# Peptides against a protein of PDB entry 1LOE, part 40

Target 1, 181 residues: chain A of PDB entry 1LOE
Amino acid sequence: TETTSFSITKFGPDQQNLIFQGDGYTTKERLTLTKAVRNTVGRALYSSPIHIWDSKTGNVANFVTSFTFVIDAPNSYNVADGFTFFIAPVDTKPQTGGGYLGVFNSKDYDKTSQTVAVEFDTFYNTAWDPSNGDRHIGIDVNSIKSINTKSWKLQNGKEANVVIAFNAATNVLTVSLTYPN
Target 2, 181 residues: chain A of PDB entry 1LOE as posed
Amino acid sequence: TETTSFSITKFGPDQQNLIFQGDGYTTKERLTLTKAVRNTVGRALYSSPIHIWDSKTGNVANFVTSFTFVIDAPNSYNVADGFTFFIAPVDTKPQTGGGYLGVFNSKDYDKTSQTVAVEFDTFYNTAWDPSNGDRHIGIDVNSIKSINTKSWALQNGKEANVVIAFNAATNVLTVSLTYPN

## One batch from the design tools (peptide; aimed at target 1 I137 G138 W152 K153)

Design b2_p29_8_s3 (made by RFdiffusion4, then SolubleMPNN; from b2_p29_8, 9 letters changed)
Fold by OpenDDE base, seed 3:
Structure b2_p29_8_s3 (fold): chain B 181 residues (1-181), chain A 29 residues (1-29)
Amino acid sequence: as target 1 above (181 residues)
Amino acid sequence: STTTTSEKDVDAEANGLRIKKTILTVTEP
C-alpha cells in the first residue's frame, strides 16, 4: 500500500510543500488563512496532488489528517465565516463569495465542484446553515449546505485539535474536534 | 468537558470519495 504523508510543525515563510492562494500566509511559524479584515480569502494547498481514487480498480484511499487551529473572534457579533479543510481538484481556485468559505461559489449543489470539505463555521447563514444558529462543524460535499453538522462552541483564542479520518472500507468520514483541558 | 457526537448515514460522493456515514464529535468545556 502506497502512503503519502507530511507533517508541518513549523510553517516557514518559504514553505515548499504548500501553495498559497489569496491572502494565505505564514507568520510566527503558523499558517494564517486571512487577516482580520473584511472580504478576505486565503487558502493553502498541499503542493503535491494526492491520488485518492483509482479509476481502474475503484479503490479509494484511506486518509487521516490532523491539525491544530486557533480562531480569534473576540466579538461574536462581528465575526468572519470560518474555515475549511477541503479536498478538491488540482486546478481549484479560491472563491470570494461571502459565506462560501473560499471553496464554494454558490449556495446550490454543484456536482462539478468535486469538493469535499470539513467546515468550521463561525457565522450563521440563514439560507443554508442549521436553523438553530449555532456555530458548527460540518461535512460539505459539492455544496455549502452540509450533509451533517454538529454544534460547536468556539473557544476564543484557544487551541482546538482536529482529526479528520476517512475509512475507505466502510466509507465513513469521521471528524473530531477537541479542546484539551 | 463534555463530548457530543452527531452521526448520520449519508450518500455523497466527490472525486471518487464515496461517503456513506459521517461522524462528527466535539469535546469541549
Scores: peptide ipSAE 0.792, ipTM 0.978, DockQ to the pose 0.911
OpenDDE base, seeds 1, 2, 4, 5: peptide ipSAE 0.735, 0.792, 0.710, 0.731; ipTM 0.974, 0.978, 0.972, 0.973

Design b2_p29_8_s4 (made by RFdiffusion4, then SolubleMPNN; from b2_p29_8 with T9D N11D N20K T22V T23V I24L Q28E)
Fold by OpenDDE base, seed 3:
Structure b2_p29_8_s4 (fold): chain B 181 residues (1-181), chain A 29 residues (1-29)
Amino acid sequence: as target 1 above (181 residues)
Amino acid sequence: STTTTSTKDVDASANGLTIKKVVLTVTEP
């Protein structure tokens, strides 16, 4: 069984196994997706393509990823859109459309995007977000409109631990967000 | 803290991934 794994505890200024796009950068040993300004998009891609699906065998990879994130959003009104963990084709480019989390380029379903994203969405977009207006985790398949969402209360400035796992045998995608005590 | 979960059967595919179920879990104060 082929396995690709990596772990980054401290993000360096010249992190070789990441490709930075847009305004993504590292500072203070952390990956920072955007500058603290409006209308900014940043991404970081794992530098090596990952073999997720084999057309010859039909095999699909299992995967698990974990990370810790901090969102600083002391102002609930003046807040950015959030971020995603995403899987996209190798030629993926950052998208600048507002509310699309740097991943999608329209509010419509687009099969050609071939993108799966787990969003941690901190801004309510009336056109596609859950009507309750809650900040939420969402699963986005070729669309900014999530196929499933879960309300989530942002703890400003606190570390959240995330585990995202896909079981190819069961076709179950699991996302766990935990604010540890 | 409390843990809550949203589970949904779905039918979505992209990039060779087929997702039939989504489980979203949040543990928060």
Scores: peptide ipSAE 0.781, ipTM 0.976, DockQ to the pose 0.882
OpenDDE base, seeds 1, 2, 4, 5: peptide ipSAE 0.756, 0.779, 0.731, 0.770; ipTM 0.974, 0.976, 0.972, 0.976

## One batch from the design tools (peptide; aimed at target 1 R30 G42 T84)

Design b2_p30_1 (made by RFdiffusion4)
Pose (drawn by RFdiffusion4):
Structure b2_p30_1 (pose): chain A 181 residues (1-181), chain P 30 residues (1-30)
Amino acid sequence: as target 2 above (181 residues)
Amino acid sequence: AVQAKIEVVNWSFSSTGETGEAYAIGFSAS
């Protein structure tokens, strides 16, 4: 039995238990992944590796993460590229930016990726996004093309509360985001 | 299109499993 837990309710200026990659930094008690600036990537990882499954027993971890996040765009129409919560190898580095969200390099399945991410995607990329063109939440496994999506209407500048849970008994990954009111 | 400012206001995580293959979690924005 192994458990890992943490909570950060207000980020400080020297959050030593995070690894920052790209433009990720903490400011005014928030974790800032990108400023409202063109062509940039920011990533932050919790510093401890987490044991998510075991090859000796074949057991897989149950887990829950929750966080509040804000997307603040210049207006409601010109908004790119989005935001992900991801599970990746311990040595993960930033991948392709833009519509690949710093996490993937291809539309095709890439076994060497070894990452699953839940995306909060704010820009329709004709090549792989749901053709309806809506902003959406997706579950990505080793590809930027989501295995599953749900349209989501972005509320610019507003706090969204999200819970992602994995139940090892069913292998169900559930994602909930709520806007207050 | 313009990349928006993306911030995480708070974060919590918990897991229950066994000592085995290790992975990392995190956030990314582009």

Design b2_p30_1_s1 (made by RFdiffusion4, then SolubleMPNN; from b2_p30_1, 10 letters changed)
Fold by OpenDDE base, seed 1:
Structure b2_p30_1_s1 (fold): chain B 181 residues (1-181), chain A 30 residues (1-30)
Amino acid sequence: as target 1 above (181 residues)
Amino acid sequence: AVQAEVRVVSVSFSSTGEKGTEKSIGFSAS
């Protein structure tokens, strides 16, 4: 049994335990993935690999992550594509932007992607998003087309608190999001 | 889509279990 953990409460200008990709950077002690500009992808990876699951050996691990994020859009009714927490192969690079959130390349299931993501999707993509057009939280497994979604109301410019937990014994992933008053 | 500034304020991560396949974890926005 192994344990891996890290915590970042203030993102410094030289955050050694992060790998910045695309437009991702730190400023004012925050991790800024994107600025309010079009056609942008920003990512940040934890610099050390983690061990979560192994299809060959069957080895698995529980994990829990909590984070606070802000989406700050000039127009609350027409925001960018969204935000995501993801788990991907080591040495992962930014993927397709826009509705693919820089994490996926297809709505078709592709096991070679080896990528799991929790999306906080702020833009309706007709080809794969829930037909109600709501902004939503989604669980994505090897596809931008979520295996499960739930409507979510963005509070523009406000801090959202998220908890994601994975239970290896039950193979259940839980997601919660709250806006504290 | 248009544009938005996406920021992460803080993060905490913990995993416990068997040593599985190496993976990278992170955040992305577009």
Scores: peptide ipSAE 0.723, ipTM 0.946, DockQ to the pose 0.841
OpenDDE base, seeds 2, 3, 4, 5: peptide ipSAE 0.715, 0.711, 0.713, 0.713; ipTM 0.943, 0.940, 0.941, 0.943

Design b2_p30_1_s4 (made by RFdiffusion4, then SolubleMPNN; from b2_p30_1, 11 letters changed)
Fold by OpenDDE base, seed 1:
Structure b2_p30_1_s4 (fold): chain B 181 residues (1-181), chain A 30 residues (1-30)
Amino acid sequence: as target 1 above (181 residues)
Amino acid sequence: RVQAEVRVVSVSFSSTGEVGDKRSIGFSAS
């Protein structure tokens, strides 16, 4: 079957295999999705779409992604809104910002969205987030309201290492986040 | 609320058994 693989360890000023959307850009060999400016959305897409799932049969590809990200806020108390890895239809455009992370538009399930995201949510939205108010990792399927969440402790300004793996045979999505220090 | 700067330092991706419709993959922050 078809396979795809790519790796970016240094983000160049003219990164040809990425499509930048909203406020997303590269600087100092890093991908910067947002600056510390309120009410902005930044996104970056891999320039080549991938055959990931069949909406008719429900079949899904196996995939593994590993990445390192940093959330760097002026303070650690009211950090908004978060970061996400997502899969969406071809020609996807930035969606609602704020708590919707630029990926969704509703907390109501909408199959036509055809969007799956793993969120790293730093801000509690009463309308849909877990009631304990914890920062969390969430699995989002066609809605910003996660189908599953796990509490996560943000280390402001520190690099987080993430691995997301989907096994099609078992239908299991695994998410791991670690801070080396 | 306080807006944060969100940066991606590195990324790798691999897939096998690809099927069905093409999809876009990426990162987003707000």
Scores: peptide ipSAE 0.791, ipTM 0.970, DockQ to the pose 0.803
OpenDDE base, seeds 2, 3, 4, 5: peptide ipSAE 0.705, 0.713, 0.717, 0.760; ipTM 0.942, 0.944, 0.945, 0.958

Design b2_p30_2 (made by RFdiffusion4)
Pose (drawn by RFdiffusion4):
Structure b2_p30_2 (pose): chain A 181 residues (1-181), chain P 30 residues (1-30)
Amino acid sequence: as target 2 above (181 residues)
Amino acid sequence: YYAKYEVVNWSFSSTGEYGEAYAIGFSATS
């Protein structure tokens, strides 16, 4: 049995238990992944590796993560590219930016990726996004093309509360985001 | 097309066995 847990309710200026990659930094008690600036990537990882499954027993971890996040765009129309919570190898480094969200390099399945991410995607990329063109939440496994999506209406500058849970008994990954009111 | 992406708070918990290790985190592009 192995458990890993943490909580950070207010980020400080020297959050030593995070690894920052790209433009990720903490400011005014928030974790800032990108400023409202063109063509940039920011990533932050929790510093401890987490044992998600075990090859000797075949057991897989149950887990829950929750966080509040804000997307603040210049207006409601010109908004790119989005935001992900991801599970990746311990040595993960930033991948392709833009619509690939710093996490993937292809629309095709890439076994060497070894990452699954839940995306909060704010920009329709004709090549792989749901053709309806809506902003959406997706579950991505080794590809930027989501295996599953749900349209989501972005509330610019507002706090969204999200819970992602994995139940090892069913292998169900559930994602909930709520806007207050 | 650009936006500012921020995480206000974060919590995580897991229950499993000692085995193959992975990392968790956030990523955003603008």

Design b2_p30_2_s1 (made by RFdiffusion4, then SolubleMPNN; from b2_p30_2, 11 letters changed)
Fold by OpenDDE base, seed 4:
Structure b2_p30_2_s1 (fold): chain B 181 residues (1-181), chain A 30 residues (1-30)
Amino acid sequence: as target 1 above (181 residues)
Amino acid sequence: YTAEYRIVSVSFSSTGEPGDKKSIGFSATS
């Protein structure tokens, strides 16, 4: 058994334990994945790989991640695509933008993607998103089409607290999101 | 449509038998 952990409470201008991709950068001690401009993809990876699962041996690790995010849209009714927390191969590069959130390339299941994401989806894509059109949290396994979703009401400009936990024994991923009072 | 997506803080912990190496991170599109 091994344990790997990291914590970043302030994102500095030279955050050496992150790998920035696309337009991702830090400003005002926060990780800014995208600015409020069109047609951008921004990502940031933890600089050290982690051991999560091995399809051949069956070894799987539990994990928990907690983070606080802010979505700040110029128009609360017309918000861009969304963001994800994701787990991908170590050589991962930005994937398709727009509704694919820079993480996936298809709504079809593709095991070669080897990517799991929790999406915080703020834009309704007719081709794969829940038909109610709600902004939602989604669990994505090798596809932008979520295996499960939950409606979530965006509070524009407010900090949200997220906890994502994976229990390897049960193969269950849990997600919680709260807006503190 | 546009939006700024920011992460304020993050923590991560994993425990278990060593598996395949993976990268973790955040991604957003606007």
Scores: peptide ipSAE 0.783, ipTM 0.969, DockQ to the pose 0.854
OpenDDE base, seeds 1, 2, 3, 5: peptide ipSAE 0.772, 0.754, 0.769, 0.780; ipTM 0.966, 0.962, 0.966, 0.969

Design b2_p30_2_s2 (made by RFdiffusion4, then SolubleMPNN; from b2_p30_2, 11 letters changed)
Fold by OpenDDE base, seed 5:
Structure b2_p30_2_s2 (fold): chain B 181 residues (1-181), chain A 30 residues (1-30)
Amino acid sequence: as target 1 above (181 residues)
Amino acid sequence: STAEYRVVSVSFSSTGEKGDEKSIGFSATS
C-alpha cells in the first residue's frame, strides 16, 4: 500500500511544487490557467509523479481530490472553452486547445493517450458535446468525448467547490460540484 | 468568448496499490 498526498491552500509567486505550462501562472495567491484571451492554453502539474494505475499489472489506487475554482468571463452568455482536472502520463505537455481543453487531441477513443479528465465544459462543441447544449461536467477517458455528462449551471465569477473521488475496487469515479450559499 | 480560469485551492490524496507514474494537474482553454 502506498499513500501520496499534497495540499495547496494558496498559490505563491514561486510555487515550487507546480510545473506551469502554456499560459498558466500564479497571481494574488491564485493559480490562473488562462487570462480572458483568445486561443490560449494554460496548465499546471503537480511537480511530483503519482502512482494511480498500472497498465500491465492492473494495479489501481484510490484517490480523492478537492479543489475550488473560479470562472470569470466578461460575457456570461458565451464562455469558452472550459476547465479540467486531469491525470496523464508523466512528461505530459499541453495538447490541443479550444474545445479539446488542452488535454486531448481527438474525439475518437485513443488508448495511447492514457489520459483521464474531469471537464467543466462551458462551451458547446456540436461534434461531441451533449445535444442539449448545456454547460456540463464530463468524465473523459482517452477522448474529449465524455463517457458521461451532467448539466451544470455556471455561476460566473463565483467559487465552485469540487470533489472527485475514485474507488478502485468498484471502478467508479464520482464528481460533485457545489456553490456555497 | 473568453474567460479567466483560476484555481483557489487544491488537495489530493491517493491510497492503494502502487501503479505506474502519472502526472496530475489542471488545464483550461480560452
Scores: peptide ipSAE 0.768, ipTM 0.966, DockQ to the pose 0.840
OpenDDE base, seeds 1, 2, 3, 4: peptide ipSAE 0.751, 0.760, 0.734, 0.738; ipTM 0.964, 0.965, 0.961, 0.963

Design b2_p30_2_s4 (made by RFdiffusion4, then SolubleMPNN; from b2_p30_2, 10 letters changed)
Fold by OpenDDE base, seed 2:
Structure b2_p30_2_s4 (fold): chain B 181 residues (1-181), chain A 30 residues (1-30)
Amino acid sequence: as target 1 above (181 residues)
Amino acid sequence: ATARYDVVSWSFSSTGEKGDKKSIGFSATS
């Protein structure tokens, strides 16, 4: 049995355990993925790879991750693409296609991408998002087109607490989001 | 449409078999 854990309670100006990609950076003790500017992709990876699943051996680990995020949109009714926590191959690089959240590049299922994401999607993309147009939480497996979604009410400028848990025995991923205040 | 996407805090814990190595992180587009 292997155990891995880390906790970042604030993001410093020299956060050594993060790899910044695109326009991601730290400021004011936060990890800022994007500023409120157009055509921006920002990402940050934990600097050390983690061991989650192995398609060849079948080895798989449970995990729980918790984070707090804030979305600050200049216009609450016209918000950018969205935000995601993701798990990807160690050589993962930012993707530039609009609506793909910097993680994916197709709505087509691609097993070779080996990417799982939990999206907090704040923009309706007609080609793959739920037709009701709601902002939503989605579970994305090898595609920007979520395998499951749930409507979510964005609280602009408020801290959202998220818990994502994966049970390897049941192969179930659970996501919770709360606004404590 | 634009937005600032911030992560305020982050914790992670895993237990079990040693699977394949993956990167974990956050991404946003604006």
Scores: peptide ipSAE 0.781, ipTM 0.969, DockQ to the pose 0.832
OpenDDE base, seeds 1, 3, 4, 5: peptide ipSAE 0.472, 0.373, 0.387, 0.341; ipTM 0.839, 0.802, 0.807, 0.774

Design b2_p30_5 (made by RFdiffusion4)
Pose (drawn by RFdiffusion4):
Structure b2_p30_5 (pose): chain A 181 residues (1-181), chain P 30 residues (1-30)
Amino acid sequence: as target 2 above (181 residues)
Amino acid sequence: DGYYRVGFSATSTKNTAYEVVNWSFSSTLS
């Protein structure tokens, strides 16, 4: 049995248990992944590796993560590219920016990727996004093309609370985001 | 064997900021 847990309710100026990649930094008690600036990537990883599954036994971890996040755009219309919570190899580095969300490099399945991410996507990319053109939440496994999506109406500047849970018994990954009110 | 990291990523091509206000995580491997 192994458990890993942590909570950070207010981020400090020297959050030594995070690894920052790209423009990720902490400011005014928040983890800032991108400022409202063009063509940039920010990533932050928890510093400890987490044992998600075991090859000797074949057992896979149950887990839950929750966080509140804010997307603050200049207006409700010109908003790109989005935000992900991801599970990647211990040595993960930033991948392609823009619509690939710093996490993937292709629309096609890429076995060497070894990452699954839940995306909160605010920009329709004709090449791979749901053709309805809506902003959405997606589950991505080794590709920017989501295996599953749900339209989501962004509330600019507002706090969204999200819970992502994985049940090892069913292999169900559930994602809930709620806007207050 | 089976070790991974978790984290956040965001990109912006249209002047949009992405922030995390709070965060918690728990995992159990039995």

Design b2_p30_6 (made by RFdiffusion4)
Pose (drawn by RFdiffusion4):
Structure b2_p30_6 (pose): chain A 181 residues (1-181), chain P 30 residues (1-30)
Amino acid sequence: as target 2 above (181 residues)
Amino acid sequence: DGYYSIGFSATSDNAAIQVKNWSFSSSLTL
């Protein structure tokens, strides 16, 4: 049995248990992944590797993560590219920016990727996004093309609370985001 | 064997993307 847990309710200026990649930094008690600036990527990883599954036994971990996040855009219309919570190899580095969300490099399945991410996508990319053109939450496994999506109406500047849970018994990955009110 | 990392990633042209708080818990049986 192995467990890993942590909580950070207010980020400090020297959050030594995070690894920052790209423009990721902490400011005014928040983890800032991108400022409102063009063509940039920010990533932050928890510093400890986590044992998600075991080859000897074949057992897979149950887990839950929750976080509050804010997307603050200049207005409700011109908003790109989005935000992901991801599970990747210990040595993950930033991948392609823009609509690939710093995490993937292709629309096609890429076995060497070895990452699954839940995206909160605010920009329709004709090549791979749901053709309805809506902003959405998606589950991505080794591709920017989501295996499943749900339209989500962004509330600019507002706090959204999200819980992502994985139940090892069903292999169900559930994502909930709620806006207060 | 089976070790992975978790984290957040974002890209932007014009939006600030911030995380206010974060918690995580996992449980694995060997």

Design b2_p30_8 (made by RFdiffusion4)
Pose (drawn by RFdiffusion4):
Structure b2_p30_8 (pose): chain A 181 residues (1-181), chain P 30 residues (1-30)
Amino acid sequence: as target 2 above (181 residues)
Amino acid sequence: DGYYRVGFSATSTLNTAYQVVNWSFSSTLT
């Protein structure tokens, strides 16, 4: 049995238990992944590796993560590219920016990726996004093309509370985001 | 064997900021 847990309710200026990649930094008690600036990537990882599954027994971890996040755009129309919570190898580095969300490099399945991410996507990319053109939440496994999506109406500047849970018994990954009110 | 990291990523091409206000995580491997 192995458990890993943590909580950070207010980020400080020297959050030594995070690894920052790209433009990720902490400011005014928040984890800032990108400022409202063009063509940039920010990533932050919890510093400890987490044992998600075991090859000797074949057992896989149950887990839950929750966080509040804010997307603050200049207006409700010109908003790109989005935000992901991801599970990647211990040595993960930033991948392609723009619509690939710093996490993937292709629309095709890439076995060497070894990452699954839940995306909160605010920009329709004709090549791989749901053709309805809506902003959405997606589950991505080794590809930017989501295996599943759900339209989501962004509330600019507002706090969204999200819970992502994985139940090892069913292999169900559930994602909930709620806007207050 | 089976060790991974978790984290956040965001990109912006149209002047958009992405911030995390709070965060918690727990996992149990039995």

